# Designs tried in a protein design run: peptides against a protein of PDB entry 5VZU. Part 14

Target 1, 271 residues: chain A of PDB entry 5VZU
Amino acid sequence: GRTLEDIFHEHMQELILMKFIYTSQYDNCLTYRRIYLPPSRPDDLIKPGLFKGTYGSHGLEIVMLSFHGRRARGTKITGDPNIPAGQQTVEIDLRHRIQLPDLENQRNFNELSRIVLEVRERVRQEQQEGGHEAGEGRGRQGPRESQPSPAQPRAEAPSKGPDGTPGEDGGEPGDAVAAAEQPAQCGQGQPFVLPVGVSSRNEDYPRTCRMCFYGTGLIAGHGFTSPERTPGVFILFDEDRFGFVWLELKSFSLYSRVQATFRNADAPSPQ

## One batch from the design tools (peptide; aimed at target 1 S199)

Design b1_p12_3 (made by RFdiffusion4)
Pose (drawn by RFdiffusion4):
Structure b1_p12_3 (pose): chain A 212 residues (1-129, 189-271), chain P 12 residues (1-12)
Amino acid sequence: GRTLEDIFHEHMQELILMKFIYTSQYDNCLTYRRIYLPPSRPDDLIKPGLFKGTYGSHGLEIVMLSFHGRRARGTKITGDPNIPAGQQTVEIDLRHRIQLPDLENQRNFNELSRIVLEVRERVRQEQQEGQPFVLPVGVSSRNEDYPRTCRMCFYGTGLIAGHGFTSPERTPGVFILFDEDRFGFVWLELKSFSLYSRVQATFRNADAPSPQ
Amino acid sequence: SVLEEMQEIYNA
């Protein structure tokens, strides 16, 4: 929904062109691989499926939320040259909820960082052996109309890599649940916010034969 | 670096 003008500034102009060129070299001669929608589950769940998400200058990407015990997974359906389609873009630790401060403390980025890194450390120890909401100051959000109330938060990690999916790594963050079908992820080391929203469309023949 | 590149993408 833009022209060459609104894009010719600039890193996105490049990424958008490369995508157009690259994808259009297929002239609709394409191979498709099967995917499934995730299993629903009662008590042990807060609702799976496809979501539209903001991935900075790459624009929106489609991400599938699925539940695997005390962890939720976000898997890329569409992706980008940094973190491709089919990868795990996010992992939410559902046993490590993070309390939300009053608005003024939410605004303080370092409080959020200290709190998140604390949980990361406690997690490393374990593995080794709604109210008003605002983003902290200095955290970017492409959306800006992110909901200003939220139901809960959890520790999680996102996958990052340089161009070409080089040296991918988990970086700490925090997952934010707004309502039944809108959630967010604060990328701590990037001071960036990704806002996700449910794909409302209904899909035929998409259920999996089983959880395995 | 990876962080610099990702910061440029996500904070653009």

Design b1_p12_3_s1 (made by RFdiffusion4, then SolubleMPNN; from b1_p12_3, 6 letters changed)
Fold by OpenDDE base, seed 5:
Structure b1_p12_3_s1 (fold): chain B 271 residues (1-271), chain A 12 residues (1-12)
Amino acid sequence: as target 1 above (271 residues)
Amino acid sequence: SVLEENRRLFNE
C-alpha cells in the first residue's frame, strides 16, 4: 500500500513538475512587473504588505495584504498550478466578525462550520437586498412627460375663518436606538486552537488571536479551471501574523509578514 | 470536483 509519505512525495513531484512545465512554457515570455506595497492608512486593521503563507503541499507562497474600506484582500504574488499570480486568494469581509467560542468548543469543527455558514447566509441576504435597491432605483426614471396641465383659472375661494385649536398630540419621538457600532475594540486576545480535523502544515501557529472575520478563499483546478470562492475564517493573530481557515477544505494557512525592507516599493502617490 | 482536488492539495 502507498504510505502517506509516498503520496506526499508523489504530489510534491507533480506540483514541481507542473511548476517546471509552467516556468518552461513561459521562459521565453517572462514579464516582470514592479509590485508596489499598498499605502498604509490609519484605519487599516494592521499594516498592509507582503506576507509569506503556507498552503500544505503548495509549500511557501507570498501574498499581498491590502485594505479596501470594510474589506481586506490577499492577492497572490506567487502563483501556483491552480491559481496564477495576481488573483485574490482571500477576500475578507471586515463587516462580519466571527466570534470564536471557548477553547473547548473551538476544537469542534461542526461548531465553527455552523458559525461560518450562518455568517455566509447573512452576507448572501445583504447582497440580495442591496441588489434590489440598486435595481429599483434605475427603473423609475422614466421621463414623465410633464403634460402642461392647462392653467385653470384661480377661483378666489373666500377667506373662511379662524378657530381650529391644534391639539398638542405630543407624539414622543421613539428613540431609534442607533445600534452603536461598537468600535472594533482591539479586544484582548483570546485563546486559539484549530478544530479537530483541520489540517495545518505544522502545529506552530499562534495560540492566541485578536479577532476573526468572515472571508472567502479562491480555489480552482489545474490551469485555473472552474475557479470558485469557498467560505473561511480570517484570523488576526498580531501585527505580523494572520491565518485563514479554509472551511470546506478543512485546512489552515498561516501568513507571516515578510520582514525584508524594499527600496522604492511604495506606490507612487496618486497625482 | 475542484473542492475535492484542492482538499487533497491542501491536506497533504
Scores: peptide ipSAE 0.417, ipTM 0.930, DockQ to the pose 0.681
OpenDDE base, seeds 1, 2, 3, 4: peptide ipSAE 0.402, 0.382, 0.391, 0.403; ipTM 0.928, 0.919, 0.924, 0.926

Design b1_p12_3_s2 (made by RFdiffusion4, then SolubleMPNN; from b1_p12_3, 5 letters changed)
Fold by OpenDDE base, seed 1:
Order: sequence, then structure tokens, then C-alpha cells
Structure b1_p12_3_s2 (fold): chain B 271 residues (1-271), chain A 12 residues (1-12)
Amino acid sequence: as target 1 above (271 residues)
Amino acid sequence: SVLEEMRKLFNS
């Protein structure tokens, strides 16, 4: 029988061959597209820019992180045999924060899965409700025939009146013990660990995170066949590092800021 | 399925 190692080597050889075909098929027609770095905004969760990510057998990928109001986006700068360059590899919903449990419960994949799927359902409901409001507004352009109906009069009147009555009773203030929601200290990182059975290419991921959000990742077959969005968790570690937990894939991708400075990479100011 | 192919790619 073929060993797991034989299957792995053949799969890697196929991926290398595919990369070679995709890079060499354009030998007679190369098109260069300029990439601009997104401008930083004060409300951006972190500075936007280029991040180096690890995707499974594809190895190293470059992703552009950008912010779009309450959404963040990872756009592939490097393509692979499954997903071309320019595709949105991750979409993050900054409206839907994920609260990670304690470290013991973070090891439980089923608990993380429950939390993510509950958020996914809320996002679906919000999309359905917002879709209904946009549909009803277009129908009522009935022709307003402007019939000039007449000026009926300003009737007047009157001023009354006084009355006063007094009543009593002094019902006791029930002590609602406000459970002090300890303000989640916005500044202290939470201890972070991957759930059991989530694969990481790099075991050297940050063990503390600032915050987490619901997101979706793009997956596809070879040649960008049957592209779909899969649920996941965006993990903000620090200003230069974030992760994505691919829930259905049981995998984790770590992204680190590209520290290289690029000359003339800023978007031209809109004239 | 695409998910199964991607599982192989991410777990390899």
C-alpha cells in the first residue's frame, strides 16, 4: 500500500507542478499590476498592510489586510492553484466579537465550534432582515395625480381644565444586585491556546490575544472550482500579528506583518 | 468535496 509519506510527496509534487504550469504558461504574455498599500485610518483596528501567512501545503502567502468600516478583509497578493491572486481569502466581521472562554475550555473544539456557529446564525438573520427592508421600498411609485384639494379652515378652540387627585403608596425598592460585569479590561491580552485537533504549521503562535472576531475564509478546488466561504475566527494577537482559525478545516493560519518598506507603494492621493 | 480537498491541503 502507499504510505502516508508517499501520498504526501505525490501531492506536493502535483502542487509544485501546478505552480510551475501557472507561472510558465504566461512566458509570452506577462501583465504587471501595481499594488497599492491601503491608507491607514484612525479607526482601523491595526495598521493595514502586507502580511505573510502560512497556508497548509501551499507554504508562504502574502495577504493584504484592509479595513472597510466594520469589516476587515484579507486579499491574496500571491495566488495558489486553488485561489487566484486578488481574491478575498478572509473576511472579518468587526461587529461580531467572539469571546474566548478560559484556557481549559479553549482546548475544547466543540465549544469554540458552538460559539462560532451561534454567531454565524446571528449574521445570517441580520442579512435576511436587511434584505427584506430593501425590497419593500421600491414598489409605491404610484402616479401622484396632483388634484388640488381645497383649503379647509383653521378651527380654534379651547383651554380646559384643572383637576388634582393625590394617591399614595410606597412600594419597596427591591435590591437588584447588579452583577458587576467586570469591564473586560480593553488593554490586557487574554491567554490563548488552539483547541485540541486544530492543526498549525507553526507551533510558535502567540499565547496571548487582544480580541477575536467572527470571519469567513475562502476555499476552492484546483482552478478556483466551487469556491465557498467557510466560518472561522479572526484572532488579533498584536499590531503585527493575527491568526485565522478555519473551523471546518480544523486548521490555523498565522499572519505576520511584512516589515519591508516599499517606496512609492502608497495609493496616490485622490486629486 | 472542496472542503475535503482543502482539509488535505491544510493538514499536509
Scores: peptide ipSAE 0.168, ipTM 0.859, DockQ to the pose 0.664
OpenDDE base, seeds 2, 3, 4, 5: peptide ipSAE 0.142, 0.157, 0.148, 0.158; ipTM 0.845, 0.855, 0.846, 0.853

Design b1_p12_3_s3 (made by RFdiffusion4, then SolubleMPNN; from b1_p12_3, 5 letters changed)
Fold by OpenDDE base, seed 1:
Structure b1_p12_3_s3 (fold): chain B 271 residues (1-271), chain A 12 residues (1-12)
Amino acid sequence: as target 1 above (271 residues)
Amino acid sequence: SVLEEMSKLFNE
C-alpha cells in the first residue's frame, strides 16, 4: 500500500505542477496589483495585517486579516489551486462569540459541532428577519393630500382642580432574573485543545486562547469550481496568532503574523 | 463532493 508519506508527496507534486502550469500560462499577462495593508482602528480585535498560515495540504499561505465593523475577513494573498488570490478564505462574525467548554469537553468534536451549528442557525435566523424589514418599508408612501387644517382658536387657561388620593397599589417587583451576562473575562485566556479527530498540520498550536468566534471558510474544487462556505471557529490566541477550525473538514489552520515591515504598504490617505 | 475532496486534502 502507499504510505501516507507517499500520498502526501504525490499530492504535493501535483499541487506544485498545477502551480507551475498556472504561473506559466499567465506569463504574458501578469497584472501586478498593489496590496495595501488595512489601517489599524482602535476597535480592531487585533492589529490587522499579513498572517502566515498552514492551509491544509497546500502548505504555507499568506492571508490578510482585516476588520469591517463586526466582521473580520481573511483575504488570500497567495492563491492555491482551489481558491485564487484575492478571495476571502475566512469570514468571521464578531457578533457571534463561541464559548468553548471546559478542557475535557473541548476534546469532544460533537460538542464543538453542536455549539457551532447552533450559532449557524442563529446567524441564519437573523439574516432572514433582517431581510423582511427591508421589504415592507417601501409600500406606504401614498400621497398624503395636504388638507389645510383650519386655524382653531386660542382657548383659555382653566384652573387648579384638587386633591386626588394616593392609591397604594403595591405591585410585587417581578424578579427579572437578569441573566447575568458573565462578564466575558477579556483578560484571562482559557485552556485550549483541539477536539479528537481534528487534524492539525502543526501540533505546536497555542494551548490557551483568548476568545473564539463563529466564522465561515471558503472551499472549492480545483480551478475554483463549486465554491461554498463551510462553518468554522475563529480562535484568537494572541495579538499575533489566530486559528481556524474547519468544522466539516475536521481540520485546523494556524495563522501567525508576518513580522516583516513593508515600505509604502499603507493605504493612501483618502485625499 | 468539494467537501470530500477538501477533506482528503486537509487530512492527508
Scores: peptide ipSAE 0.098, ipTM 0.811, DockQ to the pose 0.669
OpenDDE base, seeds 2, 3, 4, 5: peptide ipSAE 0.086, 0.090, 0.084, 0.091; ipTM 0.804, 0.809, 0.801, 0.805; seed 2 fails the geometry check

Design b1_p12_3_s4 (made by RFdiffusion4, then SolubleMPNN; from b1_p12_3, 5 letters changed)
Fold by OpenDDE base, seed 5:
Structure b1_p12_3_s4 (fold): chain B 271 residues (1-271), chain A 12 residues (1-12)
Amino acid sequence: as target 1 above (271 residues)
Amino acid sequence: SVLEEMSKLFNS
């Protein structure tokens, strides 16, 4: 029988070969695209820019992190055999914060899975509700040609019907228990550990995180076949580091800011 | 499935 090591070696050889084939195809047709760094906005969760990430067996990749209102996006600058460059490898919903449990319960993959899947269902419900409002709003603006209904005559003004007594139904004010928005502890890092059975290439990940958010990662077969979004957790460690837990893949990718100063990488100001 | 293939990729 094939050992796990044999399967790993064969698969790594296939990935290396595919990467070699893709890289060798560039010798015939290199399209150079200038990459501009997104402008930093005050409301951005961290400074946007280039991050070096690890994708399991694929090795090191470059991702551009950018912010789009209540969403963040990781765009592949480097492609791999599955996901080409320019694809949105991660999409983060900054509306849906994930609260990690205590450090003991963080080791339980099923607990993290439960939390993420509950948030996923909320996101699906919000999308369905928002889709209904957008659908109903377009249907009613058919131009009703107001056919001029003919002037039917002024029938008369009949009289003063009497004094119906006001019933005093004292409806008790239902205490709208304002769900106390637990103050977003924006500042205090919490202890962080990967769940048991989540693979990380490096055990050297930050053991404290600032915030976590629901997100989706892009996965595909070789050659970008059957692309789909898989649920995950975006983990903000600090200004220069974030992670993504691929829930269904049981894997963790760590991203670290590229500290290189790029001259002339700023987007031209929209004139 | 793509998930099974990718799971092999990421867990390898």
Scores: peptide ipSAE 0.117, ipTM 0.834, DockQ to the pose 0.649
OpenDDE base, seeds 1, 2, 3, 4: peptide ipSAE 0.116, 0.107, 0.094, 0.107; ipTM 0.834, 0.826, 0.812, 0.825

Design b1_p12_4 (made by RFdiffusion4)
Pose (drawn by RFdiffusion4):
Structure b1_p12_4 (pose): chain A 212 residues (1-129, 189-271), chain P 12 residues (1-12)
Amino acid sequence: GRTLEDIFHEHMQELILMKFIYTSQYDNCLTYRRIYLPPSRPDDLIKPGLFKGTYGSHGLEIVMLSFHGRRARGTKITGDPNIPAGQQTVEIDLRHRIQLPDLENQRNFNELSRIVLEVRERVRQEQQEGQPFVLPVGVSSRNEDYPRTCRMCFYGTGLIAGHGFTSPERTPGVFILFDEDRFGFVWLELKSFSLYSRVQATFRNADAPSPQ
Amino acid sequence: VLEEAREDFVVP
């Protein structure tokens, strides 16, 4: 929904062109691999499926939310040269809820960082052996109309890599649940916010034979 | 890696 002008500034103008060129080299001679929608589950769930998400200069990407015990997974359906399609973009730890402060403490980025890194450390120890909401100051959000109320938060990690999916790594963050079908992820080391929203469209023949 | 990710994700 833009022209060559609104894009010729600039890093995105490059990424957009590469994509167009690269994808168009297929001239619709494509191979498709099967995917499934995730299994629904009652008590043990807060609702799976496809979501549109903001991935900075790459634009929106489609991400599938699925539940695997005390962890939720966000798997890329569409992706980018940094973190490709088919990868785990996010992992939400559902047994480590993070309390939300009043608005003024939410605004303080360092409080959020200290709190998140604390949980990361407690998690490493374990493994080794709604109210008003606002983003902290200094955290970017491409959306800006992110909901200003939220139901809960959890520790999670996201997967990052340089161009070519080089040296991928988990970085700490916080998952934010807004309503039944909108959620967010604060990328702590990037001071960046990704806003996700449910894909409302219905899909035929997409259920999996079983959880396995 | 972090610098490239920050460049792609941080909105000016």

Design b1_p12_4_s1 (made by RFdiffusion4, then SolubleMPNN; from b1_p12_4, 5 letters changed)
Fold by OpenDDE base, seed 3:
Structure b1_p12_4_s1 (fold): chain B 271 residues (1-271), chain A 12 residues (1-12)
Amino acid sequence: as target 1 above (271 residues)
Amino acid sequence: VLEEMRRDLYKP
């Protein structure tokens, strides 16, 4: 029977072989594409750009973070044996904030899993409701038989009706005190720790986070086999660092901004 | 076992 050691050695041999095949494909790549940095918008959660991500056994990968209204997207700039370059490694729903529990309950993986799966179910319901409204609205355009437009009779000019005095009923405009949503004090991040049993490449991750969002991450087997989107948590640490918790994989990826300045990396203005 | 094998086979 295969031992755990045999399975580990076979997996490591396959990973090394796939890494070798993947690097050898780059040497034979005749197609080059220019990569442009996304334009920054005032409403972007952080500045868009290039981040280096940690993907466990694959090492360091480059991901482009971009914002698309209420969605953020991580796109692989470098690929690996599982997920090729140009794939969307993460999709973040900025409408669905994840509230992390206290630091003690953050150690419980089942609590984090519960919170994320409840948000996943809300996202699924919203997608179903929005799909039904779009479906019912299309069904009632029966062919309007073009009934011939009957000739418009010229409406005669209506006469000046008299001077009704407006009564002064001074209804005080009830000051709807728009509860000024206190600008969420941008300063106090919450304590952050990974759940027990979530693997990180290192324990050197930020221990304070600003906010978290629901997201999905793309996973696949070697050679991009059976690609699937799995639920996860986007963790914003600061302007230059974010994380993603892969719930099904019980893993954490840390992303850090590439500090290099690129000349002529801005997208050309649409002519 | 099966979940662990899935985690080893499927990566981000």
Scores: peptide ipSAE 0.376, ipTM 0.886, DockQ to the pose 0.222
OpenDDE base, seeds 1, 2, 4, 5: peptide ipSAE 0.357, 0.345, 0.343, 0.354; ipTM 0.876, 0.872, 0.863, 0.874

Design b1_p12_4_s2 (made by RFdiffusion4, then SolubleMPNN; from b1_p12_4 with E7R F9L V10Y)
Fold by OpenDDE base, seed 1:
Structure b1_p12_4_s2 (fold): chain B 271 residues (1-271), chain A 12 residues (1-12)
Amino acid sequence: as target 1 above (271 residues)
Amino acid sequence: VLEEARRDLYVP
């Protein structure tokens, strides 16, 4: 019978053929655009830049990581049959940390699923509440018809100033015990393992992570049909490596920094 | 979509 490996190779050949067909449709007419690296900011979680990511049967893809306040974005530099270049393959909410359980419980996919889905519901609630505040604020700009309200007169009335007395009330200074902000534990890297049944291209991923965040990945059918966002976990390993757990797909993508230095890759200074 | 995307991101 066909092995799982044979089925994977056949499917990978189909995906390669699809990439070839799409490329051949350009009738040898290619438009080239320079890609600029995003400028680094002091508040960036890690240095922004190019990463090589693993995407199962699609193989290796190039992604640009960039930071946008409390959000991070992975933008595809290479496309595949499902998701074209220029799309945001991952969107990370840096406000919503994921706390991974201990190493034994990290093997339980259902526990990770519970944690991620609880955070997803919080994000949905915050979006609904913020949508209501933004909705109510727009309703009050009815056109103020400038009815010419008449010139009613400047009435005069007067000055006087009496002396009221100095009540001494000596309210005791309540010692506001400043709750010592526990220094944000620059998280000593915690042990990391993929849940059982999460597929990875290889077992060679970092076994320690610094921090995790809630995020969403982009999925679509072939030809970018019915694109949707699926919940996941962004895992920061180190300055040069991060992962994304595609929760509903039960897949893991490892992203490693492209170590090549590029000349003239900095964005032109805004003139 | 999810099933197709799962197949495409599948690693045996």
Scores: peptide ipSAE 0.392, ipTM 0.920, DockQ to the pose 0.853
OpenDDE base, seeds 2, 3, 4, 5: peptide ipSAE 0.307, 0.299, 0.271, 0.361; ipTM 0.785, 0.788, 0.775, 0.908

Design b1_p12_4_s3 (made by RFdiffusion4, then SolubleMPNN; from b1_p12_4, 5 letters changed)
Fold by OpenDDE base, seed 3:
Structure b1_p12_4_s3 (fold): chain B 271 residues (1-271), chain A 12 residues (1-12)
Amino acid sequence: as target 1 above (271 residues)
Amino acid sequence: VLEEMERDLRVP
């Protein structure tokens, strides 16, 4: 009978063959488009740019990281037989921080799964509530019949009324306790380990993380069939490294900044 | 079942 190892081996052979076929077809018709690096903003979690990501059986792929307000996006620059170039491989919700447990409980996949699924449910609730407010607001614009407003006569400007003394009611300024944004303690990263049963291509991932966020990853069959967003965890390690835990796939992708400097890679200034 | 799982293998 086919072993699970035989199935993975056959699948890897098919992926290699498909990659070879696609690469061989490039000689006939290629459209080249210049890719620009996203401009860096002060509020960006890390500098946007190109990262090399590990995608299990596909190997290394190039992903552009960009920031869009409270969202981060990984866009495939390289494609594979499942997910073509230009697709959003990961979408990160920077509003929904994932709090990892202690190092012992991080080994428990079910604990990570619980935490992620609870955040996924909150994100769904917020989307439903925001959808209802947008729906109810549109229903009440009945056609305002443009009744011709009759020309109301120019009522004359009545005169200067007198010198009302300002009462000095010294209303104490209520201490708006500015919720002190606890300065993001830029210091001590949390110890990090993958849960048991989460596969990584290499064990050489960072063992300390700065912060984690809820996100979704894109998965598809060969030829981009049945594309779906799967829940996961974005893990910021440092300025040049992040990870994504694919929860349903029980896999981990490590992304490392491309250190190459590109000339004329900045977006043209909007004219 | 296994052949159906191979065809339905969705990956990143």
Scores: peptide ipSAE 0.413, ipTM 0.787, DockQ to the pose 0.151
OpenDDE base, seeds 1, 2, 4, 5: peptide ipSAE 0.404, 0.061, 0.385, 0.396; ipTM 0.780, 0.751, 0.780, 0.788

Design b1_p12_4_s4 (made by RFdiffusion4, then SolubleMPNN; from b1_p12_4 with E7K V10R)
Fold by OpenDDE base, seed 3:
Structure b1_p12_4_s4 (fold): chain B 271 residues (1-271), chain A 12 residues (1-12)
Amino acid sequence: as target 1 above (271 residues)
Amino acid sequence: VLEEARKDFRVP
């Protein structure tokens, strides 16, 4: 009978063969485009740039990380048989922080699943509410029939009314207690471990994280068939490393900054 | 799709 190892080996051979076929088909007609690094902004969570990410059996892929206000985006620079280059492999909602439990409860996949699905439901509710406000505001512009404004007569300038004394009502300025944004304690990262049953290419992932956010990953069938977004967790480890937990896949992708410097990689100044 | 992607994301 086929062993689990035989089935896995056959599947890996199929993925390698597909990657070879796709690569060989492009050799007859290639368009080259320069890729520019996103400009860094002061409010960027980390420096934008190129990362190498682990994608299970697909191996290593190159992803561009960029920031777009309260959203981060991973864009594929390399493709695989399922997801082509130029697609948004991950989309991160920086408004929706994920609070990881203690280290013991982080081993529980069901606890992480609960936390992520609760945040996913909040994101859906916010999208529905914002869709209703945009819908109701457009309905009331009935065509204003331009009734010809009748020539209002020039009403004369009425005269100087007198010296009303300013009463000094000293209304005490209510102390608007500016909720001191507690300076994000940039110091002690939280201990981090993958849940039981989440696969990683290796065990050499960072065991401490700075913060986590809700996000979605892109999945598809071979040839980019039936693409869909799956829920996950973005984990910031440090300035040069982040992770993504693919919740439904029970997989972890580690992203590490490409340390190579490139000439002429900065975006041209807007003319 | 999900089951296919789950196979592709398996690590040996």
Scores: peptide ipSAE 0.572, ipTM 0.960, DockQ to the pose 0.820
OpenDDE base, seeds 1, 2, 4, 5: peptide ipSAE 0.076, 0.071, 0.088, 0.543; ipTM 0.784, 0.775, 0.791, 0.956

Design b1_p12_5 (made by RFdiffusion4)
Pose (drawn by RFdiffusion4):
Structure b1_p12_5 (pose): chain A 212 residues (1-129, 189-271), chain P 12 residues (1-12)
Amino acid sequence: GRTLEDIFHEHMQELILMKFIYTSQYDNCLTYRRIYLPPSRPDDLIKPGLFKGTYGSHGLEIVMLSFHGRRARGTKITGDPNIPAGQQTVEIDLRHRIQLPDLENQRNFNELSRIVLEVRERVRQEQQEGQPFVLPVGVSSRNEDYPRTCRMCFYGTGLIAGHGFTSPERTPGVFILFDEDRFGFVWLELKSFSLYSRVQATFRNADAPSPQ
Amino acid sequence: LEEAYKNYHFTP
């Protein structure tokens, strides 16, 4: 929905062109691999499926939310040269809720960082052996119309890598649930916010034979 | 990290 002008500034102009060139080399001679929609589950769930998400200059990407016990997974359906399609883009720890402060403390980025790194440490110890909402100051959000109220927050980690999917790593963050079908992830080390929203469209023949 | 920051940190 833009022209060469609105894009010729600039890093996105490059990424957009590469994509066009790269994907168009297929001339619709394509191989497809099977995927499934995730299993629904009652008590033990807050709703799975496909979501549109913001991935900065790469634009929106489609991400599948699925539940695996006390962890939720976000798996890329569409991706980018940094973190490709088919990878785990996010992992939400559902046993480590994070309390939301009043608006003024939400605004304080360092308070959020200290709190998140604390949980990261407690998690490392374990493994080794709604109210108003606002993003902290200094955290970017491509969306800007992110909901200003939220139901809860959890610790999670996202996967990052340089171009070519080089040296991928988990970085800490916080998952934010807005309503039944909108959620967010604050990328702590990037001071960046990704807003996700449910894909409303219905899909035929997409259920899996079983959870395994 | 720097490339991820450049791609994800939005500047209006």

Design b1_p12_5_s1 (made by RFdiffusion4, then SolubleMPNN; from b1_p12_5, 9 letters changed)
Fold by OpenDDE base, seed 3:
Structure b1_p12_5_s1 (fold): chain B 271 residues (1-271), chain A 12 residues (1-12)
Amino acid sequence: as target 1 above (271 residues)
Amino acid sequence: MEEARRDLNYKK
């Protein structure tokens, strides 16, 4: 019977072969594109930029993190035999925070799966409701019957209406003190551990996280066949580190900021 | 077997 070791060796041989085939296909047809760093915004969850991500058997890949209102996006700068460069490896919905349970219950994969699937269902419902409102509003443009332009009636003069006395009723505007949502204290991050059965390249990941969000990851077969988005969890550890839990793959990707400074990497100002 | 086959066929 094939051992686990045989399966890993066959898989690694296949990936090496695929990597060789892809590199050899491009030997005579190279397209170069300049990569610009996304501009930083004050409301960005962390500084956008380049991260080194762990992609299991693919090894390390470079991902650009960018923010788009209430969404974050990881875009592959380096590709692999499954997902090519330029694809959105992860999409994060910053509207949908994931609340991790206590440390004991974080070890339970089924509990994490339940929490994420409940959020996925809410996201699906919100998309359906927003789709119906946009659909019904377009249907009632009945044909504008070209009613003939009725003639311009003349500008009759401004009669002076009289001096109605202002009653004083000084209704105090109740200061609805908008409870300034206290800037969520950069509270001590919660303890973090991967669920049992979630694979990581190593156990050297942060054991404390700041916050988590619902997201989706892109998966595909070799040659980018049958691409689909799978549910996952974005884990913010700190300014320079985040993770993504791929639920269906039972895998964890750790992303660490590329510390290299690039000269002339800022996008040119739109002229 | 099926999970390993999915991981072989579908990767991130």
Scores: peptide ipSAE 0.292, ipTM 0.840, DockQ to the pose 0.172
OpenDDE base, seeds 1, 2, 4, 5: peptide ipSAE 0.270, 0.265, 0.250, 0.276; ipTM 0.839, 0.838, 0.832, 0.836

